# Peptides against a protein of PDB entry 4GMN, part 100

Target 1, 375 residues: chain A of PDB entry 4GMN
Amino acid sequence: RYANITLLALVTLASIGTDFQETLVKGNQGSRESPISAADEEWNGFDDADGDAMDVDQKSSSGEDQEEDYEEIDVKEDDEDDDDDSITSEMQADMERVVGADGTDDGDLEDLPTLRELIQTAVPQLIRLSNLPIDSDESLTIQSHALSALNNISWTISCLEFANGENANIHNAWYPTAKKIWRKTILPILEADSADLKLATQVTSLAWAVARVLHGETPTDGNPHRKFISLYHSSKQQAGGNSNSIEEPEDPFQGLGVKCIGVVGSLAHDPAPIEVNREVGVFLVTLLRQSNNVPPAEIVEALNQLFDIYGDEELACDKEVFWKDGFLKHLEEFLPKMRTLTKGIDKRTQPELRTRADEALLNLGRFVQYKKKHA

## One batch from the design tools (peptide; made by RFdiffusion4, then SolubleMPNN)

Design b2_p15_1_s3 (from b2_p15_1, 9 letters changed)
Fold by OpenDDE base, seed 1:
Structure b2_p15_1_s3 (fold): chain B 375 residues (1-375), chain A 15 residues (1-15)
Amino acid sequence: as target 1 above (375 residues)
Amino acid sequence: LPYVPPFRLPLPWLK
């Protein structure tokens, strides 16, 4: 009984976190519709010519319309508007405020009551539930649902802009909680060294969401970047041996490999220790060098992490890692391989992967040119 | 739950 209520609450929290994410995604898509300049394609009206209207004269037959009084059975379609209004008006109002707010720096969420309750009330309970002793299938189920809810909440928050002091109130409220998720949920699961690839995928997804906000300020205790690099390699070894293919997720970007790359990339941002940055940078560049054996989605993610990590020339990692370890040469040598890889992706069967690969290829060309100009 | 791929921040060299 209590477990079923707990599971229902966890499923509901996971749903809420998804609905928030979907709404933020829709809002961000609407703002990124740059007005496609309506090219005034002057639709040159084709002068369709004078086709002769034939005069067909046919007459009068007065057939007695039997008014069959079809009683309109007013089938009240009970529009069971399953208004799965999963997005409460309060949640929508909070999201509208987040999109519009010059954030106050005080870490106060007075104006964001739903988000406040998620961070302050729900997340601490989810952290507790994710740390329960695993002694039954029920406790495993509770942990999985708690991780799913934490994942969705963390992803939603990680989709907010925090650059230039935007959403500073949310950032300041989330930051200590994100560190708690990392230390209390993520690290203990990674240290348990479980062969459960499902659990590993869940914790890695959560770790990526958390690391997308904490970046290089993610706790370095126990060298988590090495654990995720090890997990990446271990996942590749297991996939090669057992023909029980874990159904490759229909979305190539949902793979454990992509998630591992996303985590370690995020961990390597300034102010990460230069040694952490170097180990991650070398890992990512090594994937590009071995690209013939790497899924295209992982290459796309690795490129983008490299761009985000080394995009700023003022950062210590630019001089101490990027230039010192000769990463530009590897990126330049990879450019023709990326063109071949991208062209090999079928637009009909994998439209998203192709779009993301075309973007990453474009950015790789620009990044290489930028770095060559600043050499 | 569909993992929505992260929207990337605008890359500083795309300015």
Scores: peptide ipSAE 0.034, ipTM 0.702, DockQ to the pose 0.475
Fold by OpenDDE base, seed 4:
Structure b2_p15_1_s3 (fold): chain B 375 residues (1-375), chain A 15 residues (1-15)
Amino acid sequence: as target 1 above (375 residues)
Amino acid sequence: LPYVPPFRLPLPWLK
């Protein structure tokens, strides 16, 4: 009973995080004509289709015709109020305010009560649930759902614009909570060194969402970038050995490899330690050099992270890593390979991957030209 | 599945 209520509440929190994201995406589309493909990532509800058909062997006991006068129990159709797990009118009003809010610096989220309760009340409980001792399949299920809810909330918040002081109130409220998720949920799971690829994928997705807001201010304790690089390599070794198709996610961008690249790329932003930036930059450039053995989506994400990390010439990493380690040469040498890779993607079967690859190719050309002009 | 947002930081050199 309590477990089912906890699971339902975790499911509902994960749904709220997704619906909040979809509405933020729809609201932001009104201002920018860029077709965000609605990732109709249907939350695969637990198909409890294992209805164990208990073959109740209805032994036909021919018991006698007692005409028991069935009193017509007037079954009041209790209108099952379909508790439409829909976004409450209050949640919708919070979402409309997030899209419309001129940045008042009040970190108290007074005008965003639903988001405040998500950050201040729900997330601390989700962190607690993600840290339960795993002693049963039930505790593993609770952890998985808690990680999913944390992931969806963290991703949704990471979709907000925080540049130029936009959404500063949300940023300021989220930032300490994001650091708490990192230290209390992400690091302990990464330190447990579990062979569970599902758990590793969930924690890596959450780590990416958190690191997309914290960037180089993400806690560097225990060199987490090296753990994610190791996880990237380990995931490639396992995929090559066991022909148990871990069903490659239908979306190429949902792969553990892409998520690892996204995390380490985000961790390498200023003000990250220059050695962390270097190790990540070398990892990303090495993927481009090995592109014949790397999925196209990982190449797209690796290029993308390289542009975000090294796009500002005023940052210490531009001089101390990008120019010093000769990254421009590797990017220029990769241009013809990227053109071939992009042209090899079928627009009919993989339209999103092709669009993202065409964009990354265009950006690579522009980035190389920019860096050559600023050499 | 956990949504991966398409959004990038506005790069100074894309202007």
Scores: peptide ipSAE 0.034, ipTM 0.716, DockQ to the pose 0.584; fails the geometry check
Fold by OpenDDE base, seed 2:
Structure b2_p15_1_s3 (fold): chain B 375 residues (1-375), chain A 15 residues (1-15)
Amino acid sequence: as target 1 above (375 residues)
Amino acid sequence: LPYVPPFRLPLPWLK
């Protein structure tokens, strides 16, 4: 009984996420007609297929009220409030500059009570549920649904504009929660199980959504970028061996490979450590060099991440990585390959992939021209 | 203008 209520609550939270995204997308469509379709489909990773309507057969069995003493599982909250004040004073000062001088200190979502309750009340419970010991198929199901709900909420919030202090109240409320999701949900799962590709896909989708807001401020503890790069390579090795092709998702952008690229790309943004940036940049450039064996969607995402990471010449990573490691040469050498790749995509069968590849090709030409001018 | 997906940071080179 409690399991079914918990599952229903998790499904409801995942659905509330979805409805919020649709509302935000519809709200943003009034300002920017850019198709968010790939992010919308990534969100719908709740397979509606397991909607087997449990026929609640109302068998009115009048069984006696045995008050089973539910032993309170004393979850010792080890309140190791390690206030890891490792928010460098520079990051805090940059956050203060982004939030603007209007000294409403609290991420007070008074005007957004539903979003407040989602962040402050629902997400902490979802984090707890995602960390349950996996000892049964029921606990695995609860974890999967908790991850789906967290994924949904995180993706919704990641679709908000936070540039120039837009939605600062939401950003401030979400930021500590996003770090908590990273530390308490994402990292433990990445450390515990690398063999379950379903779980790995769920946690990687969540990690991408979280990292799209936190960027280079995502906790670097345990070098998570290397874990996602390793997961990328492991996923490619498994697809090549056993004829149990995990059904490649019908959407090429839903693939674990794309998600891994999205995560590590997001992690490599300023103010990420230069060595994290370098390892990610080398990984992405290596995908372009090996493009004959890389799905087109992953190439599109890798290009997009390279543009976003190295688009600003004022950032330390431009001089210390992009120019030092000779990335421009690799991008120039990739231009003719990208033209061939893009032309090979059928507009009729894969219209979105073709559109995104045409855009990435256009941007690659412009980016190379820009970097040559600023050399 | 290059299409910048709405989810991308405004790149200085796209201005």
Scores: peptide ipSAE 0.033, ipTM 0.702, DockQ to the pose 0.241
Fold by OpenDDE base, seed 3:
Structure b2_p15_1_s3 (fold): chain B 375 residues (1-375), chain A 15 residues (1-15)
Amino acid sequence: as target 1 above (375 residues)
Amino acid sequence: LPYVPPFRLPLPWLK
């Protein structure tokens, strides 16, 4: 009874976090709609070609009348108006305030009571539930649901803009909690070195969401970047050996490899230690060099992270890693391979992967040109 | 739905 209520509450928190994320993504798209001038391309009507009436013959087969007395079970459609009010009016009001708020520098969320309760009350309980001793299938289920809820909340918050002091109140409230999730949930699970790829995928997804806010300020204790690089390599070795159908997620961007790249890329941002940046940069560039054996989605994410890490020439990692370790040469040599890879993706069967690969290819050409101009 | 990272920061070379 209490377990079912706790599970329902965790599922509800996970759903709320998803719906909040979807609404934030939609709201942020609306603000970036530069008026694409409606070029009225008159799509000329394709002519009415006279389709010939093929005479499909009537053959009469006489199959017998078995009167199966279907008892009309009057399924009262109880129109349960699923008032899927998954987003409370209070949450909607908090979302509208987040989109409109010039962030005050205080980590006070007095104006965002639902987000405050989520960060200050719910997340500390979820961290506790994610750290329960695993002694039963019930404790595993609770941990999985707690990790899912933490993932959705952390992803949602990671969709907010924090550049230039935007949403500073939310950033300041979240930052200590994000570090707590890292130290109390993520690191202990990574240190337990479990062969559970499902748990590893959940914790890596959460780690990516957390690292997208903390960046290079993510705690470097125990070299977590090396643990995620190791997990990347281990996941590739296991996928080759055992036909345990961990259903590869139908979405190529949900793979454990992509998530590992996203985590380590985020960890390598300034102000990360130069040696952490170097190890991650070398890992990412090595994926490009070995691209024949790397899934296209992982190549897209690796390029993505390389651009974000090394896009600023004023950062210490530009001189000490990018130029010093000769990354430009590797990116330039990869450009023709990326064209071939992108062209090889079928637009009909993998439209999203193709779109993101076309974008990453465009950005790679621009990035190489930029770096050559600033050499 | 599996989280798709939102589209990227305005890269200085996209200007």
Scores: peptide ipSAE 0.036, ipTM 0.704, DockQ to the pose 0.557; fails the geometry check

Design b2_p15_1_s4 (from b2_p15_1, 8 letters changed)
Fold by OpenDDE base, seed 2:
Structure b2_p15_1_s4 (fold): chain B 375 residues (1-375), chain A 15 residues (1-15)
Amino acid sequence: as target 1 above (375 residues)
Amino acid sequence: LPYVPPFPLPLPWLA
């Protein structure tokens, strides 16, 4: 009985996360004027294009506040983990210093009570449920549903614009929670070294969603990028051996390999340690060199991650990794292979993959030209 | 265009 109510609640939270994402995507499509035709505008780097503010004008329907007396389930937090909040506090204080000192927007989601309750009340419970001891098929089901709910919430939040101080209140409320998801949910499951590729796929999807907001500020403890690179290689070895078709996801971009690339790419952004950036950059460039044995979706993802990581010439990784390790040569040598790969994708059977490969090919040409001008 | 990563995991009851 309790398990069925918990499962229904987890299903409901995961559905709310998905419905909210669909609403944000539709809202963003409504506020975006016509997709900027891929005009032959020179790609001049990731210059801070003025992000037109997504005014999510959610008209608050004044529903009457029925004060339902929620019995406070006094879950005694055992306060013993004095985890050194000093690093998070210094990084937060440096973020608060970079976000100009005018608004003490303490991440108070006063205007977003539903999102506040989702982040402050629901997510901590989902973290707890994802960490339950696995002793039964019911506990595995609860963990899987908790991870699915966390994934959908985290993906939805990662689709918000946070550049230029947009949605700063949401970012500030989410940031500590995202770190908590990373430390308390993602890392323990990655360390358990489970041969369960389904669980690994769920955790890697969640890790990607979280790392898309935290970027290089994602906790580097235990070198998680190496765990995801290892998981990438392990997933390839299993797919090659047993004819037990783990049904390749119908969507090429839902593959564990793509998700691993997305995570490690996101982890390699500034201010990531330069050695983390190098290991990830070398991994991504190595995929391009081995492209004959790599799914096209993983190549598209690896290219996009390389553009995002090395698009800014002011970053330390440009000089210390991109130029020093000779990545431009590898990208230039890959350009004719990418043209062949993209042309090999059937637009009729894989229209999304073809579109994203055409975009990645265009961006690769532009990126190589940009980097040659700045050499 | 910012890469819109793959959609959320299909809920196992939507599959």
Scores: peptide ipSAE 0.026, ipTM 0.668, DockQ to the pose 0.091
Fold by OpenDDE base, seed 5:
Structure b2_p15_1_s4 (fold): chain B 375 residues (1-375), chain A 15 residues (1-15)
Amino acid sequence: as target 1 above (375 residues)
Amino acid sequence: LPYVPPFPLPLPWLA
């Protein structure tokens, strides 16, 4: 009886975390009438001086219009009024305020009562539930649901902009809680060295969400980056041996390998110790060198992490790792391989993976050119 | 667009 109520509450908290994320994604899609100039502007330091207009001769091949009569499959929109009463009017009002609040206000979460109770009341209980002694299938189920709820909440918060002091009130409320999740939930599970790949995937997803906010300020106790690198390698060894389909997630980005890359990439940002940054950077560059045996989604994530870690030349890791360890040469040598990899992805069967690979290829070309100009 | 990786763990009821 109490366990079923606890599980229902954990499921509801995980739902709320997902619904918040979907609303943040939709809100950020609606604001896209404003040019995404600001994040692209730091990369727009390319003076377009020499516009040699290569005249690409448009040979108009008049291919005959075969009108293939696509039968309009009248997909009746059955308006299933999914009365998902999960989002209270108070939650929706808090979500609308978070999406609309460009506010640098160092204020308390007074105007965000639902988010406040989620961070201050719910998350501490979820941390407690994720640390229960595992003595039964019921306790394991409670832990898994608590990790799922923590994951969805942490991912939602990690989708907020915190640059330039945006959402500072939410950041300041979340930051100590995020460190508590890391120290009390993530580290103990990683230290238990469980052979459970489901638990490893859950904790790695949560670790990525937390590390996307904490970055290089993530606690380095016990070298967690090495544990995630080890987990990456262990996951590849298990997939190669038993042709028992561990159902590779239908989404190539949901794979444990991608999640491990995302965690260690996030951990390597300034002010991370230079040796942590180096070990992660060498791991990521090594994936590019071994790309023939690496899933395309992991290559895309490894590239994005390398751009984010080494995009700023004023950071100590640029001089002490990027230039010192010769990463530019490896990126330049990878550029033709990335073009081949990206072209090999079918746009019809994997449209998202192809779009992300096309973006990462474009960014790799720009990044190599940028670093060559600043050498 | 900043890649917001959609990483909600699949809710056990969306499976």
Scores: peptide ipSAE 0.028, ipTM 0.667, DockQ to the pose 0.091
Fold by OpenDDE base, seed 3:
Structure b2_p15_1_s4 (fold): chain B 375 residues (1-375), chain A 15 residues (1-15)
Amino acid sequence: as target 1 above (375 residues)
Amino acid sequence: LPYVPPFPLPLPWLA
């Protein structure tokens, strides 16, 4: 009974997260035609398809026909539909305010009560639930659902624009909570070194969502970038051996490899330590050099991360890593390979992957030309 | 439609 209520509440929180993202996407499309195309895809909401039919093996114990006259408790279908619409409408009203308000810098969410309760009340409980001792399948299920709800909330918040001081109130409210998710949920799970690839995928998705806001300000304690690089390599070794177990996600961008690249790319942004940036940059450039054995979606993500990390020539990583380690040469040598890779993607079977690869190829050509002018 | 790069951020190399 209590477990089912907790699971229902976690599912509802994850659903609220999803609806909030859709509202953000719709709201942002109305103001700036900036396609938030990259943020929309990485939302692994609850796939409704994990209807694990608990085969309650009805052991037909032929117990005796006591005709206890079950009074038809006329369970009034209380229209539970009205309460869900009310929460969604409050979240929509909060999003309309987020898009319209030059927020005050003070991290005060007085004008955003739903978002405030989500960050201040729900997230701390989800962090607690994600850290429960795993002693049963029920505890594992609660952890998974808590991670999914944290993922959804974190992704939704990561779709907000925070550049140039936009949404500073939300950023300031989220920032300490995001660091708490990192330190209390993500790091302990990564340090447990679980062979569970489902759990690893969930924590990596959450880590990416958190790192998309924290960037190089993400806590570097215990070198988490190396753990995600190790997880990337371990996932490739397991996929090559056991063709049977984990259905590769139908979406190539939902793969654990893409998620690992997204996390480490985000961790390498300024003000990350130059050695963290170097290790990530070398990892990403090495993927491009080994592109014959790398999925196209991971190549697209690795290129996008390289553009974002090294796009600014004023950053210390441009001189100390990009130029010093000779990354331009590797990008130039990769350009003809990227043209071949992109042309090899069938537009009929993988239209999205082809579009993103055509985009990354165009951007690679521009980026190489830019860096050659600024050499 | 003119190709809008996926990142709307005015990356100095997209200008």
Scores: peptide ipSAE 0.037, ipTM 0.652, DockQ to the pose 0.173
Fold by OpenDDE base, seed 1:
Structure b2_p15_1_s4 (fold): chain B 375 residues (1-375), chain A 15 residues (1-15)
Amino acid sequence: as target 1 above (375 residues)
Amino acid sequence: LPYVPPFPLPLPWLA
C-alpha cells in the first residue's frame, strides 16, 4: 500500500517533469530553433508482461436461472480527471510567468508556486528516496523512479535561460538544491561502483541535467569527471562483448556515451579547475581523433561541448589548455573527417542526427576560423 | 612550436 502510493507519486512527478519539459521545449523552440538534446527519457511504462495465462478450467456446472434483480448501481463517474488538468494549467501559468518575468534576484519563488513546491517539497523527498538502502526489488524500483523524477525536474529547469541574469530567482532557488542532488544522490551512486548499466544511465542523465546548470561550479570532490570518463570507456567495452546489447535507444542522442560526454563537458566549464578542464578537453579531442570507432551522435556532442568550453578567449582555459595543448590543430585535422562522417548519415533514416551533424560541421568550420583569427 | 603532446594522453584511470 505505502509503496504503491509512493510509486504512483513518483510516476506522477516524473510525468509532471516531462510535460513541463515538453512545454518549455515547445516554448523555447518558438524563439530558438536550436534542437536542445533534450534527454527525452520517455518513461517507457511498465510492460507488465505478466501474461500469467491462468488456465480457466471450464467446469460446466448447470446451475439454475435465478433472475436476481441486478440493481443498476449508478456508478457515479467521479470526475477525478479535473485534478490533472488543474496541475497542467498552473504549470502553464508558471511557464508564461517564467518567460515574461524580469528577474527579481531574490530566490523567492512566491510568483511561481508550482515550481516552488517542486524544488522545496518534492525534490528533498526524491533525494531521500534515491538514497534508500537497496534491500528488495521494491527499494530498487523506488530508487529508479526517484531518479527518473529528479531527472525530469532537473532537465526541465536546465532548459531555462540563466544567462545575463535571466530567471535569477529560479537559478538562486535551484542552485543549492542542484548541489544537494549532486552530493546526496549522484556521488553516492557513482561511488557504489554498480555494474548496473540501467542505473548508470539514469544517474548519468540526472548528472548531465544538474551539470547543465552548475557547470564548472559543480563540486569536484572525488573527481566525478574521471568516473564519467571511466563509465564511458566501460560502456564501450561491454557493448562489444555481450549480444545482450542494451538496445541502443532509437534516439542516438539518448545513448550512455552521449550522456557521459554531456556531463564531463558541462563539468569542464569555467570556473572548473584547469586540471579538470584539461582532462575533459583531452578526452573530447581524443574522441575526435578516434572518430572511426565513435558513434556520430557522440562526435556531435563532443564538438558542441568543445565549442562551449573554449568559445571564450577571456577564460583561463583558452590560454592554459586550448592553446597550450594545441587543440586547434586537432580540430583542423578533424574537419575533413567530420565532412565525411556527416555525408555518411542518411537523411531519410536519421534526419535529426543528420541535421545536428550538419550544424556541428558548420560550427566546427566557424570555430576553427575564429580561433585562427585570435591566435 | 608548442610541444603538442601525442594524444591520447594516457589518463591513469583508462589503464
Scores: peptide ipSAE 0.010, ipTM 0.489, DockQ to the pose 0.023

